# Peptides against a protein of PDB entry 4KTY, part 52

Target 1, 266 residues: chain A of PDB entry 4KTY
Amino acid sequence: YVLNDIGVIFYGEVNDIKTRSWSYGQFEDGILDTCLYVMDRAQMDLSGRGNPIKVSRVGSAMVNAKDDEGVLVGSWDNIYAYGVPPSAWTGSVDILLEYRSSENPVRYGQCWVFAGVFNTFLRCLGIPARIVTNYFSAHDNDANLQMDIFLEEDGNVNSKLTKDSVWNYHCWNEAWMTRPDLPVGFGGWQAVDSTPQENSDGMYRCGPASVQAIKHGHVCFQFDAPFVFAEVNSDLIYITAKKDGTHVVENVDATHIGKLIVTKQI

## One batch from the design tools (peptide; made by RFdiffusion4, then SolubleMPNN)

Design b1_p12_8_s3 (from b1_p12_8, 5 letters changed)
Fold by OpenDDE base, seed 2:
Structure b1_p12_8_s3 (fold): chain B 266 residues (1-266), chain A 12 residues (1-12)
Amino acid sequence: as target 1 above (266 residues)
Amino acid sequence: SMPELSYGSEDV
């Protein structure tokens, strides 16, 4: 989890699982210096740099460019004219070195690119880390722990009313650490995510959320446990908005979200 | 069946 500099990232569909190689390169020249530079750009206190809770939370913010001119600009519109298409990246090294050299956000990333760069950052700083892929990954934007899907009377999705969304797959990271800020037993793997999905206390960041807490429904445990819980275990609530302004629940699907969670075994 | 809600990241 720290020493391996080449990985595999899972993507595609739950019924057509694909893999790609990713070079983390945490031992390459200039990468450690770049990780330190990222923490300097975040204005992170020296006393916090030895705390994996603080480091992983800062990393989740700084690997994306939002709020703080961090490492990667996300793009999902298939228009990559001012940078590199997300699919063209093969590892973290070129991205991190470009960021260090230019001192500007690198274009462009999507979830596996964010996860790849974040995995390098964590491993470079001695935090055991892995990439996790969730198939049918929910994005709950109101923290109600469910996906509210509004339908027109014809059965099509009302995109104006429907705020929540589902990724066919999403990649994030798990980092290994103790959690002295949580009750006993909620250390170990912590979910952290640098893909800019939701604002967490003023910044686009996510985690660390205790995997054990999520598995046991302890969504009150910091950080961002409701959001991570919803990614893997939200119900889909299909609601027909009638012309008279009434809402009718047409269906509930408790099986759609989080059908498969995969990580490389080491 | 209910509408498909899942949308993808870029195909790699």
Scores: peptide ipSAE 0.027, ipTM 0.674, DockQ to the pose 0.645
Fold by OpenDDE base, seed 3:
Structure b1_p12_8_s3 (fold): chain B 266 residues (1-266), chain A 12 residues (1-12)
Amino acid sequence: as target 1 above (266 residues)
Amino acid sequence: SMPELSYGSEDV
């Protein structure tokens, strides 16, 4: 989890699972310097740099460019003319070295690119880390722990009313650490996500959220446990918005989200 | 049946 410099990332769809290689390169020249530079750009105090809770949370914020001129600009519009298409990246090294050299956010990333770079950052700083892929991953926009899908009377999705979305797949990271700030038993793997999805107390970041706490339905613990819980276990609520302004729940699907969670043992 | 919802990645 720290020593491996090459990995495999799972992607695609639950019925058509694909894999891609990713070079983490956490031991290559300039990478440690770049990780330190990232923490310097975050204005992270020296005392916090030895705390994996603080480091993983700062890394979650800084691997994305939002709020703080971090490492990667996300793009999902299929227009990548002003940078490198997300699918063209094969590892973290070129991205991190470009960021260090240019001192500007690198274009472009999607979830596996964010997860790949974040995995390098964590491993470089001595935090055991792995990439996790969730198929049918929920993106809860209103923090209600469910996916509200609004339908027209004809059964088509009302995209104006439906704010929540479901990724065909999403990649994030798990980082290994003790959690002295949580009850006993909630250390170990912590979910952290650098893909900019939702605001967490003033900036686009996610985690560390205790995987054990989430597995047991405990969403009251810091950080961002409700959001991570919703990604893997939210119910789909299908709501027909009638012309008279009334809403009718047509169906509830408790099985769609989080159909498969995959991680490579590294 | 309810519609299947997904937001695709850049990868085809």
Scores: peptide ipSAE 0.032, ipTM 0.658, DockQ to the pose 0.572
Fold by OpenDDE base, seed 1:
Structure b1_p12_8_s3 (fold): chain B 266 residues (1-266), chain A 12 residues (1-12)
Amino acid sequence: as target 1 above (266 residues)
Amino acid sequence: SMPELSYGSEDV
C-alpha cells in the first residue's frame, strides 16, 4: 500500500469488469517534491502536515483544480480539445510533473485519473492508500441518502427534475490512518475522494470518512460520511411527477446501488 | 462494447 509503485484500477461495467494498469511512480524524481508543493499551494500549515487526517483532506481538495487551482481539471465531454484525454494517461508521474512545471492545472481527468494521482500523493507522504471502484455508484447531490428518479405519468424518466445520477462506475481512494477524533473502532481505512463531485464545507473535497463507521450505518462522523454512504448504499426512489405537481413514490430499489465494490489486495 | 469512460446515467 505504500511501496508498490504500479497498480491496477478496476473500471467498466459490473457485468464486464475491466482492469487498467496505473503507474503511481511515488519514488520517481520530483514526485515527492511535487506532493510537498501541492501542500504549499494549499497553504497548509506545517503543523498539519504530520496529520494524515488533514493531509488526506487537503489532498482530496488539491488533486482537483476546482476552488484552488489544484492538479487536475475534470472533463466528461468526450472532446478534450485543450488537453490530454483522460484515457490517454497511464500514470501519475507526467501529470504531477506537468503541474509542478506549469502555472495551470493539468487537463484532463476522470475518476480513475483523480484516484491514481491521489493515490500517489498519499503514498508519497507515507499514508497507506488504495483505489476502490464502485459499480453503480450513486451521486447524491441533495444529501438525502437516496437517489431520486423522477418519472412522467407515462413511466418515462424525467431527467430535469433531479440532479441525482448513477455512475456506471466510480473510483475513489481509501487511506489508512488512526482517527483519534472519532470513537474507538473507526480508525483504519478512510474513504477519500478527489473527483470533484460535491461541495464539502466550501470546497470540492470528500473525506476522510470512516469505512467502518459507514459499514455500520454511522454517518454522523466527519468527514462527508453521508455522501460516501450514499455512493454505496442509496436506495433508488422512483417518483412519479403528477400533472398537478404532486410526487408519488412508485417503487424503491435498495439493491441496485453499490452492486460491486472492488479493490486490489496486496 | 463497454465504455472506458465514466458516465452518469439517470436511466437505471
Scores: peptide ipSAE 0.087, ipTM 0.743, DockQ to the pose 0.139
Fold by OpenDDE base, seed 5:
Structure b1_p12_8_s3 (fold): chain B 266 residues (1-266), chain A 12 residues (1-12)
Amino acid sequence: as target 1 above (266 residues)
Amino acid sequence: SMPELSYGSEDV
C-alpha cells in the first residue's frame, strides 16, 4: 500500500465499471514537504502528527478547501472556467505542488481527485491507504441513516423537499491503523473521506470510521460512522407529499444503496 | 416506476 506510487481508481456505474490510472507520487520531490505543509496549515500540533487517527481526520478536512483553505476545490457543475477540469488530472503530484507553490486551493476536484490526493497524503505520512469506490453511494444530509425521497402526487421527485442524494459512484479512502480509542477488534481499515459532503463537528471532514464497526452496525463509534454507514447501507424511503400536507411512505428500497464496493489490493 | 436518483462525476 504505502510503496505503490501508481494506482487504479474505479468509477462509472455499477453496470459499466470503469478504471483510470492515478499517479500518487508520494516519493516525488516536494510531496512530503507539501504534506507537512498541509498539516502546518491545519495548525496541527506536533504531538498529533504521529497519530494516524488525528492525521487522517485532519487530512480529510485539509484535502478539501472548505473551512480551512485546504488543497482542492470541488466542482460538480461542469463549469471549470477558473481552473483545471477534474478529469484532466492524472495524479496527485501536480495538485500538491501547485497547492504548495500558490498557497491557495487548487481548482478543481471531484471524488476520485480528492481520494487520489488524500491517498498520496496518507501514504506520504506512512499510513497504509487505499481508494474505495462505492456504487450507488448515499449522501444522507440529516443523519437519519436513510435516504428520504419526496415525491409529488404525480410521482415526480420533489426536489425542494428531497435533500438527500445518491452518487452513481463515490470514491473515498481506507486507512490502516490501530484504534485504541475504540473497543478491541475495530482497528484495521478506517474509512476516511476528503470529498466535502457533510459537516462533522464544525468542518467538512469524514472519519476515521472503523470499517469493522460499520460492517457490524456500530454507528456510535467515532468518527462519522453514521454517515459512512448511510453511504453503504441506507434504505431509500419514498414519501409522497400530499396536497393536504400529509406525508405517506409509498415504498422502501433496501437494495439500491451500496450495491458494489470496489477496492484494489495494492 | 420509482425514480432512479443518481449524480455523477463529469466522466459519467
Scores: peptide ipSAE 0.122, ipTM 0.688, DockQ to the pose 0.546

Design b1_p12_8_s4 (from b1_p12_8, 8 letters changed)
Fold by OpenDDE base, seed 4:
Structure b1_p12_8_s4 (fold): chain B 266 residues (1-266), chain A 12 residues (1-12)
Amino acid sequence: as target 1 above (266 residues)
Amino acid sequence: APPKLSYGTEDV
């Protein structure tokens, strides 16, 4: 998890699982310098740089360009006119070196690009890390631990009535660390995500959230456990918006979100 | 049966 410089990222759909190679390049020239530069841009105190909790949280913020002119600009509009299409990237090295050279955010990324660059950042700093792919991944925008799906009276989805969304797949990272700030047993793998999805205490960042805590339904633990829980275990709430302005719950599906979670094994 | 969901996709 630290020494591997080439990986595989799972993507596609649950019924058509695909893989792509990704070069992490954590040992390539200039990459460690760039990771240090990222922490410098974040104005991270030297005392915090030895703490994987702080480092992973700062990394989750700084790998995206939001708030702090971090590494990658996200785009999902299928235009990409002012940069490189997300699918054109094959590894982290070119992205990180461009960021270091230009001192400006690199265009463009999507979830696997964010996860790939973040995986390099973590591994470069000696934090064991892996990429995780969740199929049917929820994005809970209103922090209600459910995925609201509004329907028109004809049964068609009205995407304008909620900011909640579902990805066919989403990639994030798990980082290995102790959690002395949590009860015993909630160390180990921690979910961290650099794809800009939600604001967490003033910045677009996510984690570290204890995977063990989430697996046991403990959403009260820092950081962002409710959001990560919702990504993997939200109920789908189908709500019909009536013409009279009333909302009627038509169906609840507790089995759709988090249909498959995949990571590369050693 | 639940309706078909609209969801985000990667750049292909």
Scores: peptide ipSAE 0.028, ipTM 0.685, DockQ to the pose 0.711
Fold by OpenDDE base, seed 3:
Structure b1_p12_8_s4 (fold): chain B 266 residues (1-266), chain A 12 residues (1-12)
Amino acid sequence: as target 1 above (266 residues)
Amino acid sequence: APPKLSYGTEDV
C-alpha cells in the first residue's frame, strides 16, 4: 500500500467492470519535492505535516484545483481542447511534474485521475493508501443522506428539480491511519476524496471519514462521514412532481446505491 | 418498469 508504484483502477459499469493501469510513481525523481510543494502551496504548517489526518485532508483539497490553485482541473463536459483529456493520462508523474514546473493547475482530470494523483501523494508521504471504486455512487447535493430523484408524470427524470446525481462509478481513496480524535475502533481505513464534489467547511475536500464508522452507520464523526455514507448507502427516493406543486413518492430503492465497492489488494 | 435514470459517466 506504500511500496507499489503501479496499480489497477476499476471503472465502468457494475455489469461490465473494467480495469485500467495507473502508474503512481511515488519514488520517481521530483515527485516527493512536488508533494512538499503542494503542502507549501496549501500553506500547511510544519507541525501538521506529520499528522496523516491533516495531510490527507489537505491533500483532498489540494489535488483538485478549486479554491486553492491545486493540482488538477476537473472536467466532465467532454470538451478537453485546452488540455489533456482525462482518459489520456496513464499515471501521476507527468501530472505532478507539470504542476511543479508550471505552478498552475493541470487540465484535465476526472475521478480516477484525481484518485490516482491523490494515491501518489499519500504514498509518497508514507501514508498507506488505495483506490476504491464504488459502482452506482451517489452524489448527495443537499446533505440529506438520500437521493431525491424527481420525475415528470411520464416517468422521465426532471433534471431541473433533481439536484442529486448518481455516478455509474466513482473512485476515491482510502488512507490508513489511527484516529485518536475518534472513539476506539474507528481507526484504520479512512475514506478521502480529492474529486471536487461538495464543499466541506469552506473548501472542496472530503475526509478523512472512518470506514468502520460508516459501516456501522455512524455519520456524526469528522470528517464528511454523512457525504461518504450517502455515496455508498443512500436510498433512491423517486418523487413525482405534479403540476399542482404536490410531491408524491412513487418508489424507494434501498439497493441501487453502492451495489459494488471494489479495491485492489496490494 | 423502473424509472429512467441518467448517470454521470467517465470520459470515453
Scores: peptide ipSAE 0.026, ipTM 0.650, DockQ to the pose 0.714
Fold by OpenDDE base, seed 1:
Structure b1_p12_8_s4 (fold): chain B 266 residues (1-266), chain A 12 residues (1-12)
Amino acid sequence: as target 1 above (266 residues)
Amino acid sequence: APPKLSYGTEDV
């Protein structure tokens, strides 16, 4: 989880799982220097740089360009006219070296690119890390731990009534660390995500969230456990919006979200 | 039956 510089990222659909290679390149010339530079750009105190909780949280913020001129600009518009299409990247090295050289955010990334670069960052700094892929990954926008799907009275979906969405797949990272800030037993793998999805205490970042806590429904533990819990365990709530403005729950599906979670084992 | 959902997709 630290020494392997080549990985596999799972993507595609739950019924058509695909894999792509990714070169992390954490030992390549200039990469460690770039990771240190990222922490410098974040204005991270030296005292915090030895703490994997702080480092992973800062990395989660800084691998995306939002808020802080971080590494990658996300785009899903399928145009990508002012940079490199997300699918053209094959590893972290070119992205990180471009960032270090230009001192400007690199265009463009999507979830697996963010996860790939973030995995390099974590591994460079001696934090064991892996990429995980969740199929049918929820994006809970209103922090209610459910995916609201609004229907017209005729049964057609009204996508304008909610910001909640479901990804066919989403990639994020798990980082291994102790969590002295949490109760005993909630160390180990921590979910962290650098794809800019939701604001967390003023910045687009996510985690570290204890995987053990999430598995046991402990969403009260820092950081961003409700959001990560929702990604993997949201109920789909089908709501009919009546003409009189009332909402009626028509159906609940507790099995659709988080259909499959995959990570490479070493 | 629940309606078919539209999902976010990768760059294909």
Scores: peptide ipSAE 0.027, ipTM 0.648, DockQ to the pose 0.760
Fold by OpenDDE base, seed 5:
Structure b1_p12_8_s4 (fold): chain B 266 residues (1-266), chain A 12 residues (1-12)
Amino acid sequence: as target 1 above (266 residues)
Amino acid sequence: APPKLSYGTEDV
């Protein structure tokens, strides 16, 4: 989890699982210095840099460019003008070195690129880390722990009312650490995500969220446990918007989200 | 609504 510099990232669909190689390169020249630079840009004090909770949370914020001119600009529009298409990246090294050299966010990333770079960051700083792929990954944007799908009376999705979304797959990271800030038993793997999805206490960041806490439904535990819980456990709530303005729950699907969570032992 | 992944799709 720390020593391996090449990995495999799972992507695609639950019924068509694909893999891609990713070079983490945490031992390559300039990478550690770049990770330190990232923490410097975050204005992280020296005392916090030895705390994997703080480091992983800062890394979650800083691997994305939002708020703080962090490492990667996300793009999902298939245009990718003025940068590198997310699919063209094969590893973290070029991205991190470009960031260090230019001191500007690198274009462009998507979830596996964010996860790849973040995995390098964590491993470089001695935090055991792995990439996790969740198939049918929910994006709850109103923090209600469910996917609200609004339907027209004809059964078509009302895209104006439906704000929540589901990725066919999403990649994030798990980092291994103790959680002295949580009750006993909620250390170990912590979900952290650098893909800019939601604002968490003023920044686009996510985690560390205790995987054990989430598995046991402890969504009150810091950080961002409700969001991560929703990614893997949300029910789909199908709501028909009637012409009279009333809403009727037509169906609940508790099986769609989080059908498969894949990680490789690295 | 968030954009769709290039290597993936966003389902509703």
Scores: peptide ipSAE 0.032, ipTM 0.692, DockQ to the pose 0.151; fails the geometry check

## One batch from the design tools (peptide; made by RFdiffusion4, then SolubleMPNN)

Design b2_p13_2_s1 (from b2_p13_2, 4 letters changed)
Fold by OpenDDE base, seed 5:
Structure b2_p13_2_s1 (fold): chain B 266 residues (1-266), chain A 13 residues (1-13)
Amino acid sequence: as target 1 above (266 residues)
Amino acid sequence: SYDLSAIYRYEYV
């Protein structure tokens, strides 16, 4: 999880799983220097750079360009005129080296690109890390652990009222570390995500969230456990919005989100 | 079933 510099990222659909190779290149010239530069740009205190909790949280913020002129600019509009299409990237090295040389965010990334670069960052700094793909990944925008789907009286989705969304698939990272800030037993794999999705205490970042804590429903444990929990396990709540402003729950679907979670074992 | 096309977001590739 640290030494392998080539990986496989799962994507596509749950019924049409696809894989793509990704070169992490954590040992290539200039990459470690760039990772240190990223932490410098984050103005990370030297005393925290040996703490994987702080490093992974900073990394989740800095791999995306939001807030802090971090590494990658995301684009999901299928228009990439001012950069490289996300699908054209084959590894982390070119992205990180471009960031280091230009000192400006690199265009463009989507989830697997963010995850790939973040994986390089973590592994380069000695943190065991892997990429995880979640099919039917929920985006809970209000941290209520459910997907609120508002329906018109005719049964169609009310897009104005419905703020939550679902990705066909989403990639993030898991990083291995102890969690002395949590109760005993909640170390190990921690979910971290550099794709800019939600604001977490002032910045677009996510994690580290204890995978074990999430599995046991402990969403109160830092960091961002409710969001990660919702990504993999939120129920769809279908709500009819009446003309008089009242809401009626029409249905609950507990099977739609997180149908498959896949990660490479090496 | 419900038409969820309005809430689905897609990664391109």
Scores: peptide ipSAE 0.597, ipTM 0.948, DockQ to the pose 0.896
Fold by OpenDDE base, seed 4:
Structure b2_p13_2_s1 (fold): chain B 266 residues (1-266), chain A 13 residues (1-13)
Amino acid sequence: as target 1 above (266 residues)
Amino acid sequence: SYDLSAIYRYEYV
């Protein structure tokens, strides 16, 4: 989980799983220096740089450009006029070196690009890390642990009434660490996500969230356990919005989100 | 069944 400098990222659809090669390049010239530079840009206290909890959380924030002029600018509008299309990247090295050289955010990334760069960052700093792909990944925008789907009276979905969405797939990272701040048993793999999805205590970041905690429904554990839980386990709540403003729950689907979570064991 | 296409987001590979 630290030594492999080439990986595979799963993507596509649950019924048509695809793989993409990604070069992490954590041993390439200038990459470790860039990772240190990232922490410098974050103004991370030196005492915290030895703490994988703090490092992974800072990395989660800094791999995306939001808030702090971090590494990557995300774009999901299929228009990449001022940079490189996300699909054109083949690894982390060019991105990180560009960031170090230009000292400006690099355009553009999507989830696997964020995850790839973040994986390099973690591995460079000696934190075992892997990329995970969640198919039918929920984006809970209102922090209610459910995916709200509003229906018109005719049964059609009204996408204007919710900011919740479902990614066909989403990639994030798991980092291995102890969690002295959590009860015994909730160390190990921690979900961390650098794709800018939701604000977490003032910044677009996510994690570390204990995978074991998530698996057992312990959403009260820091950091961002509710959001990660929702990504993999949100119920779809079908709500009919009546003309009089009344909301009626029509159906609940507990099987749609998080149908498959895939990771490569390295 | 419902058409959920309106709430799906996609990565562009």
Scores: peptide ipSAE 0.556, ipTM 0.943, DockQ to the pose 0.884
Fold by OpenDDE base, seed 1:
Structure b2_p13_2_s1 (fold): chain B 266 residues (1-266), chain A 13 residues (1-13)
Amino acid sequence: as target 1 above (266 residues)
Amino acid sequence: SYDLSAIYRYEYV
């Protein structure tokens, strides 16, 4: 989880799982320096740089360009003008070295690119890390732990009212650390995500969220446990919004989200 | 079943 410099990322569809090779390159020249530079750009105190909780949280913020001119600019419009298409990247090294050289965000990334670069960052700093792929990954935008799907009276989805969305797949990271800030038993793997999805206390970042806590339904623990929980376990709530403004729950589907969670076994 | 195509987002590999 630290020494392996080449990995496999799962992607595609739940019924057509695919794998992509990714070179993390945490031992390549200039990569450690770049990771330190990232923490410098974040203005992270030296005292915090030895704390994997703080490091992983800062990393989740800084691997994306939002808020702080971090490493990667995300793009999902399939245009990718003025940069490199996300699918063209084969590893973290070129991205990180470009960032260090230009001191400007690198274009462009999507979830597996964010996860790949973040994995390099974590491993480079001695934090055991792996990439996790979730198929049918929910994006809960209002932190209510459910996917609110609004329907027209004719039964069609009202895309204007429906703000929540579902990724065909989404990649994030798990980082291994103790959590002295949480109750006993909630250390180990922590979910962290650098793909800019939601604002967390003023920045586009996510985690560390205790995987054990989430598995046992404990979403009250820092950081961003409700969001991560929703990604893998949200119920679909089908709501008819009537013309008079009233809402009626038509159906609930507890099987759609988080159909498969995959990570490479080492 | 419901058509959820309106709320699906895709990664472009």
Scores: peptide ipSAE 0.598, ipTM 0.949, DockQ to the pose 0.917
Fold by OpenDDE base, seed 2:
Structure b2_p13_2_s1 (fold): chain B 266 residues (1-266), chain A 13 residues (1-13)
Amino acid sequence: as target 1 above (266 residues)
Amino acid sequence: SYDLSAIYRYEYV
């Protein structure tokens, strides 16, 4: 989880799982220096750089360009005229070296690119890390642990009222660390995500969220456990908004989100 | 089932 510099990322569909190679290159020339530079740009004090909780949270923020001119600019509109299409990247090295050289965010990334670069960052700094792919990954927009799907009277989805969304698949990272800030038993793998999805206390970042906490429904534990829980375990709540302003729950689907979660064992 | 195409987001590749 630290020494492997080449990996496999799962993507595609549940019934047509695909894999792509990714070169992490944490031992390549200039990569460690770039990771240190990233923490410098984040103005992270030296005392915190030995704490994997702080490092992973800072990395979650800095691998994306939002808020702090971090490493990668995301683009999901299939227009990449001012940079490199996300699919063209084959590893982290070129991205990180470009960032270090230009001192400007690199264009463009999507979830697997964010996860790949973040994995390099974590491993480079001695934090065991792996990439996780979740198929039918929920994006809870209002932090209520549900996917609220508003329907028109004809049964069609009201896209104007529906703010929550579902990724066909989403990649994030798990980092191994102790959690002295949590009760005993909630160390180990922690979910962290550098893809900019939701604001977490003023910054686009996510985690570390205890995987054990998520598995057992302990969403009160820092950081961002409700959001991560929702990504893998949200119920779809189908709601009809009546003309009189009342809401009627038409259906509940507890099986749609998180149909498959996969990771490569290293 | 319901058509959720309106709320699906896609990663390209």
Scores: peptide ipSAE 0.597, ipTM 0.948, DockQ to the pose 0.891

